# Ledger of designs, part 51: peptides against a protein of PDB entry 6KZJ

Target 1, 71 residues: chain A of PDB entry 6KZJ
Amino acid sequence: SPDLLSEVSEMKQDLIKMTAILTTDVSDKAGSIKVKELVKAAEEEPGEPFEIVERVKEDLEKVNEILRSGT

## One batch from the design tools (peptide; made by RFdiffusion4, then SolubleMPNN)

Design b2_p24_8_s1 (from b2_p24_8, 10 letters changed)
Fold by OpenDDE base, seed 2:
Structure b2_p24_8_s1 (fold): chain B 71 residues (1-71), chain A 24 residues (1-24)
Amino acid sequence: as target 1 above (71 residues)
Amino acid sequence: SDELKRALGEVLYLLKKNIELLEK
């Protein structure tokens, strides 16, 4: 599949967001404005980290199925 | 491809890193 790299890129983006959430200290100066907004939004949704992980799991399964099928 | 293999390796690295952060 020509979209495999794109899918993996999206997973990386999700995991970078997770890293930002997990490394965010009490300081309001952590990260760029975009990152701060993403972290703030994630804090408003208590299930966000888990939802990110579940999405990554689903994406990895899709990648594996594509690799197994050879498509 | 080698690029895909590398990219998946980066995903695995990020997963491990995030697990380490949760353990702190």
Scores: peptide ipSAE 0.475, ipTM 0.899, DockQ to the pose 0.154
Fold by OpenDDE base, seed 3:
Structure b2_p24_8_s1 (fold): chain B 71 residues (1-71), chain A 24 residues (1-24)
Amino acid sequence: as target 1 above (71 residues)
Amino acid sequence: SDELKRALGEVLYLLKKNIELLEK
């Protein structure tokens, strides 16, 4: 469904952000998003990228529940 | 759907890529 695809797209964006955080070679932009600014903001947040992982885990569980229950 | 399966596959790919980066 469009809602599930949208949710997965958001997870992908989080993981792309994580990739940028974990690499020293960061691009100025990823699409319309300024990756450099996102990386700087994440570096100032001690929980990143751990918080991203926890969010992705929660989102995947939600997706799984929807797929299993149909609700 | 096939599109959803593909999208979830891309999520899996990104997870594996990030794990690899953490191991460097």
Scores: peptide ipSAE 0.466, ipTM 0.896, DockQ to the pose 0.154
Fold by OpenDDE base, seed 5:
Structure b2_p24_8_s1 (fold): chain B 71 residues (1-71), chain A 24 residues (1-24)
Amino acid sequence: as target 1 above (71 residues)
Amino acid sequence: SDELKRALGEVLYLLKKNIELLEK
């Protein structure tokens, strides 16, 4: 389902964002200016990694329910 | 689909990567 693919793609993006938050890479070589701004904004929110994880968990459960039930 | 399966594999990879980062 394209909808499922979209949801998984969003999870991937969240996890990439989390990777950027968790890495100690402070160099300017990573990402575009816009991406750097997004990462900085996320890093300034102490609960952001947890919020991302909770969102990913919810999304995974949704995907699992859809796959399991077919609905 | 195969594409969905691959995408979920990538999610799994990213999860593992992030766990590794948290363990440092």
Scores: peptide ipSAE 0.476, ipTM 0.900, DockQ to the pose 0.155
Fold by OpenDDE base, seed 1:
Structure b2_p24_8_s1 (fold): chain B 71 residues (1-71), chain A 24 residues (1-24)
Amino acid sequence: as target 1 above (71 residues)
Amino acid sequence: SDELKRALGEVLYLLKKNIELLEK
């Protein structure tokens, strides 16, 4: 399903962001200047990793409901 | 679909990786 694939892709992006936050690597080798700035901003927001997890959980719940219902 | 199954597998991998990072 294209809609489900899009949602899963967004979850993957969130988890990649979390990986960047948790590795605390903001060097030039880690990514573009924009990525470094986004990671820095996310690290300064203490609730960001938790907020990402909660979003992923909610998205997975939606995916499960769709798959269970068959629609 | 197989593509969706693979994508969900990648999500699972990323979750496990992030949990591992939190345990360091």
Scores: peptide ipSAE 0.474, ipTM 0.899, DockQ to the pose 0.155

Design b2_p24_8_s2 (from b2_p24_8, 12 letters changed)
Fold by OpenDDE base, seed 4:
Structure b2_p24_8_s2 (fold): chain B 71 residues (1-71), chain A 24 residues (1-24)
Amino acid sequence: as target 1 above (71 residues)
Amino acid sequence: SDKLKEALGEVRYLLEKNLELLEK
């Protein structure tokens, strides 16, 4: 729906914001997380939207674990 | 789909939590 697409656009902006912080502050702690790839995936055309969202979710879970545990 | 909406909800939650942690 249009409302859902608007929400996705907002999430994209938040993801970009998070990326900017991570690349300047916690990039060395990110481990195997590919921040650039995550942003690229979010900017892809929604041909496979569910798969894209699942990939984003997985990477954000990894970020969350690092931020919470410090490792 | 319902699965997509659920997944998007989880992403939103994670974004907010991660940004909260990063901004402390």
Scores: peptide ipSAE 0.586, ipTM 0.933, DockQ to the pose 0.096
Fold by OpenDDE base, seed 3:
Structure b2_p24_8_s2 (fold): chain B 71 residues (1-71), chain A 24 residues (1-24)
Amino acid sequence: as target 1 above (71 residues)
Amino acid sequence: SDKLKEALGEVRYLLEKNLELLEK
């Protein structure tokens, strides 16, 4: 679906935006989270779409916890 | 699939929330 592709493209752009901010402003709090690898996985052509999305979700949850708690 | 759509919805939500926090 072209609508789905547009939505995925928008999410990718938002992920890139997050990466830019995290690598400059909050990179010290990111810990073991490999943001660059996450972005690369999202930009890769999905052979296994669900598995990729689950990895992205998992890492975003970690980022969210850090941002919310400060730790 | 419905499972994939649900997962994508969760990712979208997390992106929006994280960006909101980062832009404050």
Scores: peptide ipSAE 0.586, ipTM 0.933, DockQ to the pose 0.096
Fold by OpenDDE base, seed 2:
Structure b2_p24_8_s2 (fold): chain B 71 residues (1-71), chain A 24 residues (1-24)
Amino acid sequence: as target 1 above (71 residues)
Amino acid sequence: SDKLKEALGEVRYLLEKNLELLEK
């Protein structure tokens, strides 16, 4: 639906915002997080949307753990 | 699908929480 596409678009913008902050302020703590790959996955044609979203979720969970723990 | 919508909801939540942590 158009509402779903709009929501996905907003999520992409938030992801880009996160990326900008992480690459400048917390890159030393990012560990194995591949931020560029995450953004690319969100921007490419979603041939398999659910699998893409699951990968994004997993990476964001890792980011969250790093931000909460500091490690 | 419903599972896709659920997954998107979780992504939205994580984005908001991560941005909150990064911006405070």
Scores: peptide ipSAE 0.588, ipTM 0.934, DockQ to the pose 0.096
Fold by OpenDDE base, seed 1:
Structure b2_p24_8_s2 (fold): chain B 71 residues (1-71), chain A 24 residues (1-24)
Amino acid sequence: as target 1 above (71 residues)
Amino acid sequence: SDKLKEALGEVRYLLEKNLELLEK
């Protein structure tokens, strides 16, 4: 639906914003998180949209843990 | 699908929380 696509577009923009902050401020603290790969997955044409979203979710959970704990 | 919408909702939440933490 148009509303869903609009929301996905907004999330993509937020992911780009996160990437900009992380690559300039905490690039050395990201550890195993590959932000570039995450962005690529989000920008890829969704042949398997659910699997892509699940992968993005898992990586964002890892980022969240790092930000909350500092490690 | 419902499961896709749910997953997207969780991603949205995580993005907002992470940005909130990063911008403090």
Scores: peptide ipSAE 0.588, ipTM 0.933, DockQ to the pose 0.098

Design b2_p24_8_s3 (from b2_p24_8, 12 letters changed)
Fold by OpenDDE base, seed 1:
Structure b2_p24_8_s3 (fold): chain B 71 residues (1-71), chain A 24 residues (1-24)
Amino acid sequence: as target 1 above (71 residues)
Amino acid sequence: SDLLKEELGEVLYLLRYNIELLEK
């Protein structure tokens, strides 16, 4: 749905901001991350959207754990 | 949709990158 797409796009934008906070790269394109490389990586990710969502959830949990414990 | 899948893939890529930065 368009609402879901908007939510995912907003999540992407938040993660780009996180990258800017976590990296010392002064690039306007979120450090070393290039738009072309982002698109390419996305196109190469296998699986259906629901499978990718599950991977996203797993990695979000990992991020949360790192932020909570520091490791 | 294909666009949704692309956006999800980019989110996943960014997550992996941020994890790398957090573990640095």
Scores: peptide ipSAE 0.651, ipTM 0.924, DockQ to the pose 0.844
Fold by OpenDDE base, seed 5:
Structure b2_p24_8_s3 (fold): chain B 71 residues (1-71), chain A 24 residues (1-24)
Amino acid sequence: as target 1 above (71 residues)
Amino acid sequence: SDLLKEELGEVLYLLRYNIELLEK
């Protein structure tokens, strides 16, 4: 789905912005995040898209829990 | 699609990284 791809891409950009907020690293690589590492991580992540989506959902919930509780 | 999988993988990596930052 083109819409889903666009949504995921937008989410990625939002997360990069969050990284910039959460880190004091002012490097051009968005808080020590290297593009090459992102690509490598993406290629190494096993499973079909729907399985990766489930992992994304799990981590989003983790983020929400941390933001809610501070831990 | 392969592109979708790539983008999802990058999102997942970013999430994990942000979690690390939040847990500091």
Scores: peptide ipSAE 0.651, ipTM 0.924, DockQ to the pose 0.855
Fold by OpenDDE base, seed 4:
Structure b2_p24_8_s3 (fold): chain B 71 residues (1-71), chain A 24 residues (1-24)
Amino acid sequence: as target 1 above (71 residues)
Amino acid sequence: SDLLKEELGEVLYLLRYNIELLEK
């Protein structure tokens, strides 16, 4: 749906901001993220949207765990 | 939607990258 697409796009922008906060290597700056590589990764990710959403949820939980425990 | 799938794939890639950064 359009609403879901908008929410996902917003999440993507938030994650780019996180990358800028976390990276200390100028070569890894958010602005240096290669669009071609992002597109390639997206094209290579298997499964339907609902399956990818489940993987997203799993990785969000991993982020939460790291932020909570430091590891 | 192919567009939705593409955006989700990019989100997933960014998450994995940020996790890598957090673990350094």
Scores: peptide ipSAE 0.650, ipTM 0.924, DockQ to the pose 0.822
Fold by OpenDDE base, seed 2:
Structure b2_p24_8_s3 (fold): chain B 71 residues (1-71), chain A 24 residues (1-24)
Amino acid sequence: as target 1 above (71 residues)
Amino acid sequence: SDLLKEELGEVLYLLRYNIELLEK
């Protein structure tokens, strides 16, 4: 649905912000994301959307675990 | 939706990258 698409897009933007926070690169191009490579990788991700969602959930839990435990 | 799948894929790869950063 359009609402779901909007939510996913918002999540993407939040994750980009997180990337900027987490990166320690101090170069002029610090934290830059190569959009072309990201899009290509996304297009190659196998499975239906619901399967990708499950992988997203798994990685979100991983992030949560790292932030909670530090490892 | 192909667009939804693409956006989800980008989210997934951003997550993986952020995990990589967190684990450094």
Scores: peptide ipSAE 0.651, ipTM 0.925, DockQ to the pose 0.859

Design b2_p24_8_s4 (from b2_p24_8, 12 letters changed)
Fold by OpenDDE base, seed 5:
Structure b2_p24_8_s4 (fold): chain B 71 residues (1-71), chain A 24 residues (1-24)
Amino acid sequence: as target 1 above (71 residues)
Amino acid sequence: SDLLKKELGVVRYLLEHNIELLEK
């Protein structure tokens, strides 16, 4: 779905911004991002999109838990 | 689509990366 693709792409941009906020690396905006690992993740994420979305939800819940509890 | 799958892979990487940053 183009709507889902747009939403996921927006999420990606938001997460890049978050990385810039969270990182202490003074190398540009997102210096902590490892480009080679990012490329690898894009190419090797296993499963169908639906399964990957479920993993995204799992990771989002983890982020929420860390932000809520601080741990 | 392949593009969607790739974008989702990037999102997963970024999420896990940000989790690591939050835990530091």
Scores: peptide ipSAE 0.643, ipTM 0.923, DockQ to the pose 0.842
Fold by OpenDDE base, seed 4:
Structure b2_p24_8_s4 (fold): chain B 71 residues (1-71), chain A 24 residues (1-24)
Amino acid sequence: as target 1 above (71 residues)
Amino acid sequence: SDLLKKELGVVRYLLEHNIELLEK
């Protein structure tokens, strides 16, 4: 669905912004992001979109836990 | 689609990367 693609792309942009907040790199680009690893992740993520979404949900929960508890 | 899967892969990378930053 183009709607789902748009939603995921929006999430991607939000996460890039978060990276900029979390890193001390003040360059125009988020220096901590490794482009080669990002490209590799894009090409190698296994499974159907619904399976990957479940993994995304798990990772989001981890982020929430860390932000809530600091650990 | 392949594009959707690629974008999801990028999201996964960014999430895991941000977790690493948070845990520094």
Scores: peptide ipSAE 0.689, ipTM 0.929, DockQ to the pose 0.828
Fold by OpenDDE base, seed 3:
Structure b2_p24_8_s4 (fold): chain B 71 residues (1-71), chain A 24 residues (1-24)
Amino acid sequence: as target 1 above (71 residues)
Amino acid sequence: SDLLKKELGVVRYLLEHNIELLEK
């Protein structure tokens, strides 16, 4: 779905912005992001999109837990 | 969609990367 793809792409951009906020890198680029690892993640993520979305949800829950508890 | 899977993979990487930053 083009709408779903657009939604995921927007999420990606938001996460890049979060990286810029969280990193101490003063570069205009998100210097902490390792492009080679990003490319590998894009190419190697196993499973169908629905399964990957479930893993995304798990990661989001972890982010929320860290922000809530600091651990 | 192959493109959708790739974008989701990137999202997973970025989430895990941001988790690492939060845990510093």
Scores: peptide ipSAE 0.698, ipTM 0.931, DockQ to the pose 0.837
Fold by OpenDDE base, seed 1:
Structure b2_p24_8_s4 (fold): chain B 71 residues (1-71), chain A 24 residues (1-24)
Amino acid sequence: as target 1 above (71 residues)
Amino acid sequence: SDLLKKELGVVRYLLEHNIELLEK
């Protein structure tokens, strides 16, 4: 749906901002992001959207655990 | 849609990348 696409696109933008916060790259852009790998991920992520969303949830839980525990 | 799947793939990449940064 267009609503879900918009939501995912907003999440993408937030994550790009997080990359800029977390990286030590001094360039004006988030230099740690590798465009070729990003393109590859976009083209090769397997499964239907629901399955990919579940993987996103798992990754978010991992992020939350790291931030909570500091480990 | 294909576009949605592609955007989700990018999100996955960025999440995993940010996890790597957090673990440094």
Scores: peptide ipSAE 0.692, ipTM 0.930, DockQ to the pose 0.846

## One batch from the design tools (peptide; made by RFdiffusion4, then SolubleMPNN)

Design b2_p25_2_s4 (from b2_p25_2, 10 letters changed)
Fold by OpenDDE base, seed 3:
Structure b2_p25_2_s4 (fold): chain B 71 residues (1-71), chain A 25 residues (1-25)
Amino acid sequence: as target 1 above (71 residues)
Amino acid sequence: MEEALKLVLEILKRLLALEKKLKEL
């Protein structure tokens, strides 16, 4: 679906921006992004697209809680 | 904040997987 692909592409860009912000608050080592490693790890992600979406929603909620609490 | 960064990177990985799966349908 072109609409779903466009939405996923937009989310990827937003998350890259978030990593840049969060990296300033943690060690550079912890914030290092290895694109090759992420692509390889993505090949191992199990489940149907709808299952992956549910995992994404759950972790986004966790991120939101951490950012609001400052911990 | 370190945990948040780890989660964001994990979400990004999953989005890459989702993108690939959608293209293969």
Scores: peptide ipSAE 0.583, ipTM 0.911, DockQ to the pose 0.797
Fold by OpenDDE base, seed 1:
Structure b2_p25_2_s4 (fold): chain B 71 residues (1-71), chain A 25 residues (1-25)
Amino acid sequence: as target 1 above (71 residues)
Amino acid sequence: MEEALKLVLEILKRLLALEKKLKEL
């Protein structure tokens, strides 16, 4: 779906920004986005698009909880 | 915050996978 592709594109952009912010706090530990490695790892991601979306939603909630708690 | 960063990177990986799958449909 073109709408879902657009949404995914926007989410990618937002997560890249979040990575930059979070990296400043964790002192270069895994903070550099190795895009090539992520792309390669993404090729092995199992499941249909809707299953991936559900996993994304779950982990976004976890991120939100961590950010709220400060841990 | 380290855990949050790890999760963000994991989500980004999944989004890349999702994007690829959507383009192939």
Scores: peptide ipSAE 0.580, ipTM 0.910, DockQ to the pose 0.813
Fold by OpenDDE base, seed 5:
Structure b2_p25_2_s4 (fold): chain B 71 residues (1-71), chain A 25 residues (1-25)
Amino acid sequence: as target 1 above (71 residues)
Amino acid sequence: MEEALKLVLEILKRLLALEKKLKEL
């Protein structure tokens, strides 16, 4: 649906911003976004759209837990 | 924070996959 595509696009932009912030705290090498590599890897991502959404939700919660704890 | 960065990158990859799958439906 167009609404879901718009939401996914917004989430992508937010995560790119988070990557920039987290990269400065970790190391210059660990946070390099290889867009071409990510696009290619995305072709191999298994599962139906709803299964991918559930995995995204789970890992977002993990990110939140790490950021709250500082570890 | 390194683990958080890895997770964020993984989520980004999955969102790219999701976009492609949605556009191909």
Scores: peptide ipSAE 0.581, ipTM 0.911, DockQ to the pose 0.813
Fold by OpenDDE base, seed 2:
Structure b2_p25_2_s4 (fold): chain B 71 residues (1-71), chain A 25 residues (1-25)
Amino acid sequence: as target 1 above (71 residues)
Amino acid sequence: MEEALKLVLEILKRLLALEKKLKEL
């Protein structure tokens, strides 16, 4: 679905921004994201699209809890 | 916060995987 692809694309951009913020907060010496390597690693991600969505939802909740707690 | 960064990177990887799978359907 073009609409679903558009939504995934938007989420990717948001997470890239979040990664930049978290990287600066954790360490000024943290390396830049190697997107090319992530793309290759993504080719091995198991499961159907709906299973991946559920994993994403679960980990987003974990991120939210960490950010709220300040850990 | 380091754990949050790890999780965000993992989510980004999964979104890339999802995007690829959706394009192949």
Scores: peptide ipSAE 0.584, ipTM 0.912, DockQ to the pose 0.807

Design b2_p25_3_s1 (from b2_p25_3, 12 letters changed)
Fold by OpenDDE base, seed 4:
Structure b2_p25_3_s1 (fold): chain B 71 residues (1-71), chain A 25 residues (1-25)
Amino acid sequence: as target 1 above (71 residues)
Amino acid sequence: SPDLLKEELAVVRYLLEKNLELLEK
């Protein structure tokens, strides 16, 4: 689904921004990420992409809560 | 594209874990 891809891409962009706030280490740039290995690892996770996205949203909420509360 | 979606999702998962690790330091 193009809508799902757009949503995931937006999540990625948000997380990149968050990473930039949380670290000064430039080694975590996209060009240094072993994407193929990450894809293989992710394929071991159960669920269709839309289900995985829902889990990601839950985790993002946890991150946001930590950022909002500071704890 | 299914391949692009998988790639983007894998990166998102990676970044989530990295950010959580950074927050735990």
Scores: peptide ipSAE 0.642, ipTM 0.922, DockQ to the pose 0.508
Fold by OpenDDE base, seed 2:
Structure b2_p25_3_s1 (fold): chain B 71 residues (1-71), chain A 25 residues (1-25)
Amino acid sequence: as target 1 above (71 residues)
Amino acid sequence: SPDLLKEELAVVRYLLEKNLELLEK
């Protein structure tokens, strides 16, 4: 759905910003990533896209907690 | 489209794992 795509795209932009904070290595920007290989790997993961998104959101919450608390 | 969603989701998963790795350093 377009709503899910918008949500995932927003998550991507947030993660790009986080990467820029955590490293000076900019060689792996979204445009330079081997997306086709990543898609193949993702297709091996069980679950519908919306279920995978929920798992990603849970992990993002963990990342945010680490960044906020330092632990 | 389903293809674009798959691509975006794959990138998100990659970036998430990369950031977690960076935080472990």
Scores: peptide ipSAE 0.643, ipTM 0.922, DockQ to the pose 0.502
Fold by OpenDDE base, seed 1:
Structure b2_p25_3_s1 (fold): chain B 71 residues (1-71), chain A 25 residues (1-25)
Amino acid sequence: as target 1 above (71 residues)
Amino acid sequence: SPDLLKEELAVVRYLLEKNLELLEK
């Protein structure tokens, strides 16, 4: 789904920005990530992509709460 | 494409875990 891809890409951009705020390691860029290895690891995860996205959204909500409240 | 979606999703999952780790420092 192009809509799902767009949503996931937006999530990635948000997470990149958060990573930049939280880390001082300038070499820790998304472009340096071994994507092929991550894809293989993700193949072990159960569920369709849209189901995985929903789990990610739940975790992102928790991250946002931590950032907002400091706890 | 499905391959691009899988790639992007894998990166998202990785970054989410990394950010949680950073927040726990």
Scores: peptide ipSAE 0.641, ipTM 0.922, DockQ to the pose 0.524
Fold by OpenDDE base, seed 3:
Structure b2_p25_3_s1 (fold): chain B 71 residues (1-71), chain A 25 residues (1-25)
Amino acid sequence: as target 1 above (71 residues)
Amino acid sequence: SPDLLKEELAVVRYLLEKNLELLEK
């Protein structure tokens, strides 16, 4: 759905921002990502997209917590 | 579309793993 796509796109932007914080190397954003290979790998993951998104959100929260607390 | 969603989600998962890797440095 458009709502889920928007949510995923927002998470992508957040992760890009975190990448900028964690490294000065932004080459991975400059067309070095082989999306079709990533899609193929992702198809091996169990669950519907919305279920995968929930798991990603949980992991993302952990990342945010590490960034906030330093631990 | 489902294809676009899959693409975006794949990129998100990739970036998440990369950021976790960076945090381990």
Scores: peptide ipSAE 0.640, ipTM 0.922, DockQ to the pose 0.496

Design b2_p25_3_s2 (from b2_p25_3, 11 letters changed)
Fold by OpenDDE base, seed 4:
Structure b2_p25_3_s2 (fold): chain B 71 residues (1-71), chain A 25 residues (1-25)
Amino acid sequence: as target 1 above (71 residues)
Amino acid sequence: SPDLLKEELAVVRYLLEKNIELLEK
């Protein structure tokens, strides 16, 4: 779905911004983001899109829990 | 493209895990 791809791409951009806000690495503009790690992540993530989406939802729930509790 | 979508989702997962780690520091 082009709508889903657009949504995921926007989420990626938002997360890049969040990483920049949260990172303590001031050595480069990308902070803790490394191209080789992005490539590695893409190669190692198993499953079909709908399965990966479920894992994304799990991660988002974890983020929400941290923001709610502070830890 | 399913391949591009999977790639983008994998990057999102990577970034989420990075942000979680940063939030927990």
Scores: peptide ipSAE 0.692, ipTM 0.928, DockQ to the pose 0.829
Fold by OpenDDE base, seed 3:
Structure b2_p25_3_s2 (fold): chain B 71 residues (1-71), chain A 25 residues (1-25)
Amino acid sequence: as target 1 above (71 residues)
Amino acid sequence: SPDLLKEELAVVRYLLEKNIELLEK
C-alpha cells in the first residue's frame, strides 16, 4: 500500500542517516552505501513484502538490543 | 506497487544489517 511504502521509504532515509553517523569511513557520502550493493540486495531478498517485514522487525529488535545493552 | 515495496524493504534490510555491523565494531 502507499502508506506502507511511505513508511518503508521513511525508514530507509532514517537508516541512511544512521549509517552516516555510525560509519568510520570519512570519505564523501560516507562510502559505506554502494549502489551495486543496494541493487544486489533488492534482487536477492526473497519472499513477499509481509515476510520481508517480519525480517525487518527481527533486525530492528537486534538493533534495539545492541543499543540497550551495548552488545 | 508490490515490486517497488519489496525493493524498498530489501534496501532497508541491507541498511539494517550494515548498521548492525557498524554497531558491533
Scores: peptide ipSAE 0.692, ipTM 0.928, DockQ to the pose 0.848
Fold by OpenDDE base, seed 1:
Structure b2_p25_3_s2 (fold): chain B 71 residues (1-71), chain A 25 residues (1-25)
Amino acid sequence: as target 1 above (71 residues)
Amino acid sequence: SPDLLKEELAVVRYLLEKNIELLEK
């Protein structure tokens, strides 16, 4: 789905911005994100897109819990 | 493209895990 791809791409950009906000790196750019690591992540993630979506949902729930409780 | 979607989803997972780590510091 092109709509789903666009939505996921937008989410990626939002997460990049959040990483830059949260990172402890004092560089002008977020040093916690490496191109080689992004490529590696893409190569290693197992399963079909619908299975990965479920894992994304789990991670989002974790983020929400951390933001709500502080831990 | 299912391949591109899968790749983007994998990157999202990576970034989520990084952000979780940062939030827990």
Scores: peptide ipSAE 0.692, ipTM 0.928, DockQ to the pose 0.836
Fold by OpenDDE base, seed 2:
Structure b2_p25_3_s2 (fold): chain B 71 residues (1-71), chain A 25 residues (1-25)
Amino acid sequence: as target 1 above (71 residues)
Amino acid sequence: SPDLLKEELAVVRYLLEKNIELLEK
């Protein structure tokens, strides 16, 4: 759906900003985000959108756990 | 577009994994 696509696109932009904040490479403000790696990720991620969404949820849970516990 | 959605989701996964790596440092 267009709403879901918009939501995912916004999440992408937020994560780019987060990467820039979290990166320790002061010479690379984008946190070493490479176009080649983005293309590769897009080509290699298996499954249908709903399956990938579930993996996104798992990743978000891990982020939450790290922020909550510090590890 | 399901193909575009899949692509964007894959990029999100990539970025999440990068952020997790950075958070764990």
Scores: peptide ipSAE 0.692, ipTM 0.928, DockQ to the pose 0.832

